# Peptides against a protein of PDB entry 9GMZ, part 123

Target 1, 343 residues: chain A of PDB entry 9GMZ
Amino acid sequence: TGFPLELLTRPATERLAYFENYTVAHPRLKEVYEILMRTIAEPAGASFIFVYGASGVGKTTLRLRVEQKLTELALPKLESDRARVPVVGIEAIAPESRYFNWKEYYTRALITLEEPLIDHKFDYGVRGISRDNFGKINVESKVVAPALRRALENALIHRHPDVFFVDEAQHFGKVASGYKLQDQLDCLKSLANMTGILHCLLGTYELLTFRNLSGQLSRRSVDIHFRRYCADSPEDVQAFKSVLLTFQQHLPLAETPNLVDHWEYFYERTLGCIGTLKDWLKRVLSDALDREATTITLKDLQKRALSVAQCQKMFKEIQEGERQLSETEADVQNLRSALGLGA

## One batch from the design tools (peptide; made by RFdiffusion4, then SolubleMPNN)

Design b2_p16_2_s2 (from b2_p16_2, 5 letters changed)
Fold by OpenDDE base, seed 2:
Structure b2_p16_2_s2 (fold): chain B 343 residues (1-343), chain A 16 residues (1-16)
Amino acid sequence: as target 1 above (343 residues)
Amino acid sequence: VAPRPAVSEPVEPVPL
């Protein structure tokens, strides 16, 4: 099974959009998706889910698939409960300053939660929050962070999403001091507790530093490690090759490119991260479509590949994250041994 | 209902 052959007669924009929207259900994505969906359905008193993994592993793809599925599952209930939003998702932005901008965070969350098409319009009870002629939320610059927080708490309670997603959540950790990072964790914890809404933070391995600072969050958090594929695992290599085979069949080109024969080069330049692979192939496909090319060549791939220096930097960041996780497992074992519990 | 970006259905990897 490949792309619809009718795409070959379609504009380059439609051909590119097909590939952009195409998702391979690779083993690690499927595993993490199933764990995340089960945890959202049955949080077992958890207030947080942490999804961490390498940059470009596919966390945003995971989020979008879960958001889609939660929306589909909620449709029958949304007919009767016109106030409900099934899921809300934002992307955290890196702070421009040494301080996290809570005002901006609450504003973005409110704007994302309170979409124009929802039938039941909520009154925030806060001066300077309004809707435009299209029903879009507008927050005036005079509205202070504590008022925006109360507005968001009330909106989350009223809309009752199954989960609140924060993508790129490692950006919460980018603050000048560990004390301020703890205050940020306490703010998020308080928001989750006050609203009763499950929060899912997706991020890089930098999110582990944020997770580890709150021993109190650990009791109310579920951890999900979104692993990359490793070249030292035959099963992971096979899965990575199967992803390449699937992508080559779903590139809307007249001649199917042979990506699988170049799997080592793809692995070298993606580090086993499928999001990085997809983004690379998207760039190469765009270039091929612009040239009306019949296929993708190794030269086309090389032109859009990450540099060796970029890959080396990304690999060091991955190795440090994987090391921190392995150290945590060793710490558990050391703790058990110190408690007189067997290995 | 909030408009969501269209996401393709996940396709299982083709085995080698």
Scores: peptide ipSAE 0.018, ipTM 0.540, DockQ to the pose 0.656
Fold by OpenDDE base, seed 1:
Structure b2_p16_2_s2 (fold): chain B 343 residues (1-343), chain A 16 residues (1-16)
Amino acid sequence: as target 1 above (343 residues)
Amino acid sequence: VAPRPAVSEPVEPVPL
């Protein structure tokens, strides 16, 4: 159980690509994956799914795995319905100003939804939206945000994705005023309602502030907390060590490095976030391959580790998010107790 | 207790 040994004779680029494409199905990822897949299959009148957790916990990996699975499940139907797209996923861009760039959002969503290879070219009914000779969507600078919105609504209705993913969705909340944030929430709500397409917003704990501003979204939303591994939980520590052992076996190096014996140092510099761990190991592997090294050492790890100051900052952001969720969980328990519902 | 390997799957691109 490990990487294919033939990789040791392959180019450094292929060895690195193997590790990049390798995904550990760790317990938290599996749990959140199963919840998300079930919720997409049976949304029960929900218009939104919120997936929140620490930066580097693995939200993008989760999204990509769900996109892959939804595509795989849709393949038999896509042969008969060439207009259908099974899933669409975009990343929300951080606003350069105190305002969210809706024009850019709608443009990126349209470009992602309208792959060049899709048969049945859709007419958006909007002047200045066209396809080039390669089938790529081109949006002229003169096209205004309301026209792009109508084009996206029509495209989502025509393509009927099972879910619309928005990664880094906390960027919707990075607005200067509460009223404009409400208007943005109402805009997203309207898009979901007009299209009938389920929206999944993935983000950091900053997404909670966005989610909590709309008491109307809360009634039509499913919440999924993608937790990190906690060092105070023996089960979480064991899961984290198992992830290290798995990565240790899947680093395409001649000598298997001992990562597990350094688990505390890995925990200190990742805060129990597996995405942060994978990115760290990827950087270290790249350095080792560039040197034609047979293994990686603690010194190689230290060279690519996040600084203590970076970890302290990230940990404060995590603790604040976990605190806000714990308060919400306590409020739910208090409400249940006050209603005479058992704990 | 010695850690056990976690289940892992390669992310292969699904042919579209």
Scores: peptide ipSAE 0.016, ipTM 0.553, DockQ to the pose 0.091
Fold by OpenDDE base, seed 3:
Structure b2_p16_2_s2 (fold): chain B 343 residues (1-343), chain A 16 residues (1-16)
Amino acid sequence: as target 1 above (343 residues)
Amino acid sequence: VAPRPAVSEPVEPVPL
């Protein structure tokens, strides 16, 4: 089944929004989704989940699908417990300054946790945190980071989400010498411990540095590798082609573009990352809709493709992350062999 | 083998 044909008579904004909101349940996304949902349901004393993978692999899409599902599953309980928020998800911001802005992080977390639509408001116990007439949180400039942290701790305890998502969590690492990274991890660990809320950090392979720095986090963390599709795997190539076919059918254009026949070019410019593919197709669709075009051409694709230099840079970052994981897997095998645990 | 369509769903915000 393709897109709803009625979209062809709709404004460009609605056509673009359809494709933007469209999610392909590709094999790797489904696998990671099932692991993540199971881990959230049964954390087994874990305080952290790390979801790591290539930039543009689809981590934000995974988060949004899990947030949706956790919300749906919580609906029957939310009728009786109107203070509850089933899930909270934020993106970590890359700091403009050499220091991670904890004040901004806590403010954004509070704003996201305390949606205007939630009926049951509570006092944060912090002067200078208020709600406007629309129920939106306002934080006065005088409120300091330690006070915002206490407000967030109280809010997380009161709202008791099943998980707290932090997307782009590698941004915690970009600001810090290895020493400052430990302090940030200890801060996050303290927040998870004080609230009893499971934290899920989603990010690039830069998150592997967090695992290696804290032997205490490793004991209380679950690791989920969100792999890209690899061109050396026939199964992965077939899955990637199936994703292209699905997107081809769901581009709201009068003439179905031929994406599948160009699969190698799509692979070259996405490195097997479905998020990168979707974002590329969104840009190309937007350009086509602006021109009132009936279809997408190879020239339209080329105009919005990542450069070869960008792809080469991204590929080096992926290869380094995949290498580090492969070495860790080999170390586990070597440890098992050394312990006399047969392979 | 011809590729098959993957299962697909929209991501719609579920209101709280």
Scores: peptide ipSAE 0.018, ipTM 0.570, DockQ to the pose 0.091
Fold by OpenDDE base, seed 4:
Structure b2_p16_2_s2 (fold): chain B 343 residues (1-343), chain A 16 residues (1-16)
Amino acid sequence: as target 1 above (343 residues)
Amino acid sequence: VAPRPAVSEPVEPVPL
């Protein structure tokens, strides 16, 4: 089944919004989703989940799908427990300075936890944190980071989310020397331990640096690799073509474009990353709708494609991340062999 | 072999 044909009579904004809100449940997304949902339901004493993979693989889509599902599952309980929040998700911002802004992080986390629909007022026990008449949190400039941390700890304990998501979590690493990164990880570990709330960090392969720096975090962490599709795997190529076929059926255009015939070009310019593919198709669809076009052409695709130079840069970053994982897997096998454990 | 459509779902915002 394709898109609802009624969309062809709707405004360009509704047609674009349909495609934007459309998620292809491709094999790698399903696999990672099932692992993540199971780990959230049964953390087995884990305090952290690390989800790492290429930029544009679909980590934000994964987060949103998990957030929705956790919210849906919690709805019957939220009627009786109006203090509970089922899930909280924030995006880590790249700091403008060489130092991670913990004050800003705690402020954004508090604001996200305290959606205006929460009838149950919570006292943060911190002077200079208030709610406006709309229930929105206001944090006065005088409130220091340690006080905001205590407010967040208390809020997380009181609201008791099943998981706390941090998207683009590699931004914790960009700012710190290795020692300062350890201090940041120890800070996050302390927050998870004090609240009893499971933390899920989503990010690029730069998150692998976090795994290597804290042997104590590794004991309480679950690692999830969100892989791209690889052109050397026949199964991955078939999955990628199936995603293209699904997208072409769900582009709200009068004439269905044949994206599958151009699969190699789509692969060349996305590196097997479905998020990159979706974002490319969104841009091309927007351009087509602005022109009142009946279909999408190869020329329209080429106009909005990433440059070869961008793809080459992204591919080098992916290869370095995949190499680091392969070396880590080999090191684990070597360690097992050296311990007299079978490989 | 012709590719088959992947399973897909809309992402609807659930009000909290």
Scores: peptide ipSAE 0.017, ipTM 0.572, DockQ to the pose 0.091

Design b2_p16_2_s3 (from b2_p16_2, 5 letters changed)
Fold by OpenDDE base, seed 1:
Structure b2_p16_2_s3 (fold): chain B 343 residues (1-343), chain A 16 residues (1-16)
Amino acid sequence: as target 1 above (343 residues)
Amino acid sequence: VAPPPSVSEPVEPVPL
């Protein structure tokens, strides 16, 4: 089944919004989704989930789909417990300085946790945190990071989300080296322990450096590798082609473009990352709609493609991450062999 | 011209 044909008579904004909101349930997304949902439901004493993979693999799409599903599952309970929030998701900001802005992090987390739709006002016990007439949280500039942390701890305890998501979590690791990075990890660990809330950190392979610094977190964390599709795997190539076919059918254009015949070019410029593919197709669709074009051409694709230099840089970052994981997998196999467990 | 690879079933859309 393709896009609703009625979209062809709709404004370009509605046609673009349809494609933007459209998600392909590709095999890797489905696999990671099922693992993540199961882990959230049964954390087995874990305090952290780490979801790592290439930039543009689809981690934000995964988060949003899990947030949606957790919200749907919570609806019957939310009618009785108006204080409860099923899930909280924030994005970690790249720090402008050599120091992580904890004040901003806590402020953003509080703002996201305390959306206007929550009828029950919670008293944070912190002066300078208020709600406006629209229920939006306002944090006065005088409120210090330790006070914001206490407010967030209290809010997380009161709202009891099933999980706290932090997207782009590699940004915690970019700021600090050595003891300062450990202090940041201990701060997150303390927040999870004090609140009893499961934390899910999503990020690039740079998150592995952060993950590996705490041998204590290793015992209380679940790792989920969101893999890209690999061109050396016939199964992955078939899955990638199936994604192209699905997107081809869901581009709201009068003439269905042939994307599948160009699969190698799509692979070359996305490195098997479906988020990168979707963003590329969105840009090309926007350009086609602006021109009132009936279809998209290879020339339209080429105009919005990542450069070879960008792809080469991204590929080096992927290869380094995949190498680090392969070394860790080999260490696990060596440990199993040393324990007398079969490989 | 090799026949276009018969990409079998499209990947199911995740519901909106």
Scores: peptide ipSAE 0.034, ipTM 0.576, DockQ to the pose 0.096
Fold by OpenDDE base, seed 3:
Structure b2_p16_2_s3 (fold): chain B 343 residues (1-343), chain A 16 residues (1-16)
Amino acid sequence: as target 1 above (343 residues)
Amino acid sequence: VAPPPSVSEPVEPVPL
């Protein structure tokens, strides 16, 4: 099954939007989705979920699919509880300054919790937080971070989401020399404990630093590794080729491009990361639609590929993350052996 | 309202 053929007569904007909104249900995405959904349903006293993996592996796609599913599952309850938000998702911003902007974080979280699906006006108990005529939260410049935190705590308690998502959560680790990453983790841990809301931090392998810093955080966290596809695994290569086949069938072009025959080149320039692959194909599709092209060529792919230098940098970051995980697995096995627990 | 994102069925294995 390919794209709807009627798209070939539609504007380039509709054709591009179709592909942008298309998601391939690849094996690693499905696996991580099932683990994450189960963990959200049954957190077993966990306060945190860490979802870590390569940049461009598909973490944002995972988040959006979980948010959609949690919303669908909550619909019957939302009819009776109009104050409830089923899920909240924010993206952590890279600090422009050497310190994480907690004021901005709390403001964005509050704005997201109050997006216009909620008829029930909540009073945050904080002066200088108001709603505009469109129901959007306005935060006056005079409102300080501790007041915004109290407003967020009250909003999270009142709206009681099943999970709070923080995408690009490695940006919490970007602290100036002198701020302890520990203090930020203790702040997040305090927010989760005071609200009773499960937090899911999604990010790069830089999130592994957060786990290693606090043995107390580790006791209340669930880890989910969102793996890339590996070229040394025949099963992973087959899955990657199958993703290419699916994408080539869903590119709204008059002639189906042959992506599968170029699988090694796609692997070389994506490192087995499906998000990176999708974003590459979006750029190439946009260029093809702008030229009214009937298909995508290898030359079109090459024009929008990541450089070898970019891929080498990304691959070093992946290898370091995978190495740290492998060392941790070896340490667990060594601990088990030392405890007299068999392999 | 953007149409709900189309989700593929589980990726069919490409014949080796």
Scores: peptide ipSAE 0.044, ipTM 0.673, DockQ to the pose 0.275
Fold by OpenDDE base, seed 2:
Structure b2_p16_2_s3 (fold): chain B 343 residues (1-343), chain A 16 residues (1-16)
Amino acid sequence: as target 1 above (343 residues)
Amino acid sequence: VAPPPSVSEPVEPVPL
């Protein structure tokens, strides 16, 4: 079990692309994937799903795997319903100003819903939105955010995706005042309610501040915590070592590197985040392929590692997020006890 | 020590 050996005779670009496309189905990714797929299939009146966890835990990998699976499951229905889109996914952009750019958000969402391969022409009911000869959406500069909102609502109703994904959703929280943050939440809530489309917001622990500001969203939201691996858990350490073993088998090099013996160093520089680990190994693999090296060494790893200062900063952000969740779990338990629901 | 079970079920790349 490993990479296809024929890759050793292929160009460095194909060898790197193999590793880029390779996904380790690690226990936390599988757990969150199963919960997310079940929640999308059976929302039980939820309008929102919040997926939160450390930066580099693997949220984008989770999104892409769910998008792929929803597309595969929809293929038989898409033959009969050429208007349907199974899933839509966008990344939220950090605002350049104290204000979130809703015009840009709606434009990007419309462009993503209207892939060039969709033969079914849809009238958005908005002047200044058109398709070119390649099916690409063009939005004239004169089109205002309220008109783009109506176009997106109509497109979401007509295309009826099973879910709308927003990656890096903590960027909605990067507004200058608490009142404006509530207005952003109410805007997203209105979009979900008007379209009947389930929204999944993926982000860092900064997304908890956004989630907690809406006591109304809490009644119609499902929370999914994408945990990192913890070094104080023997099971988590074993899972992390298993991920290292799998990656070392799937690095397309002539000699299999020993990553597992360095597991503590990998843990120190990734904090148990598998996305951070994959990105590190990708950089090291690229450097090895550029040198026509037969393997990777500890020196190659050290050259591309995050600094101790970067790891200390990321660890403080993780500890604050994990603390906020632990307090919320304690508040739920205190509420249950106060209601006479046994602990 | 038996190698821990490969956590990677190969997610076959869906051809784009």
Scores: peptide ipSAE 0.034, ipTM 0.545, DockQ to the pose 0.054
Fold by OpenDDE base, seed 4:
Structure b2_p16_2_s3 (fold): chain B 343 residues (1-343), chain A 16 residues (1-16)
Amino acid sequence: as target 1 above (343 residues)
Amino acid sequence: VAPPPSVSEPVEPVPL
C-alpha cells in the first residue's frame, strides 16, 4: 500500500507534510522501540536510560514515537489526574561556549513541561518565574540557574512524567576536562534522584564517555544501542532495501521512482542511517514538488546528497563508536572468563 | 492538532 492517491491533487505543502510525518517502521527502530517502551514501563530501579547510535540513525524519530505512545496510553488516566504530564522531551543545545548552559537547559525543560493546556498552575516557589494569561511561562533574566533547577525539580515532582527525554545529550559532554564532565553527570544524577523521574538520554556514541565515567550510573542505567544497517550483513542489506522500497511507495509523486535499483548509492551516502535517508529524500521531494516534477531522478538525488567528504567524516565517527562498543563486549567476556563464569 | 504521524506496517523484508 502506497501514499493516498488524492495527495496528487493537493498542494505541494500537504504532499511534503505527508512524507515528513511518514515513518517507516524498520526492524532496528521496532527493536529499540520495544526495548525502550518495556524499560520505561518496568525500569527495575534504573534512574537512567542511555540510547546511543550514529548521527542520523533515527533517535529523534524513536523519541517522538515513544512520546506519542506514552501520551496515548496515559489519556484515560489524565482525565482523573489533570496535573500529570505523561512524558516530557527536550533537545539539549550545543553550547556556543565551552560550557554547557544549565540556565538555558532548565528554562527549556520547564517551558516544555508546563504546556499551556495544563489547567493546574503551580507555584514554582521561585521569584521571577511567571505564567502569562495564555499559560506561557516567562522566566526573568535575573533568575539564576540554581533557582531554575529547584523550579524544574518541583515541576517534575508535581507533573510526574513516566520519563524525561533529553535528545542530543552528547552536548552535556562538550566540556574541556573530565572533572567538569563528572560534575555535569552528578548534576543529572541529583536531578533524577531528587525528582524520582526516569531520565532517557539520547545521543551519539559520545554518550559512551558518560557511561564509563561513573560506576554508580552503570548500576542504575539501562543501555540501548541503536545500530545502523551494515553492508557486510545480508540481513541488514535486505532490511535497507525494504526501507527504500517503502519510501518509494510513500513519495507522493505521479510516477513511483525506482530507489531500490540505486540502493548502493543510497547506502554510500547514508551509511545505513535511516534518518539521514529520510532527510535526503525529504529535500529531494521538496525540490521535485517545487518544479511540479512527476518523479525523482538520479540527478535530483545527486543535487541533495551529502558530499563524499561529509560521509567519510561521519563514517570515521561511527567506526570509533562501534569500536568502543566491541571493546566493551570483549571486556565483559574477559571479565566473565576471569570470574570463572563460562563464556 | 497535527494529524498523528503515519507509521508503516512492519517492513517485512520483501524478497527482491
Scores: peptide ipSAE 0.024, ipTM 0.648, DockQ to the pose 0.272

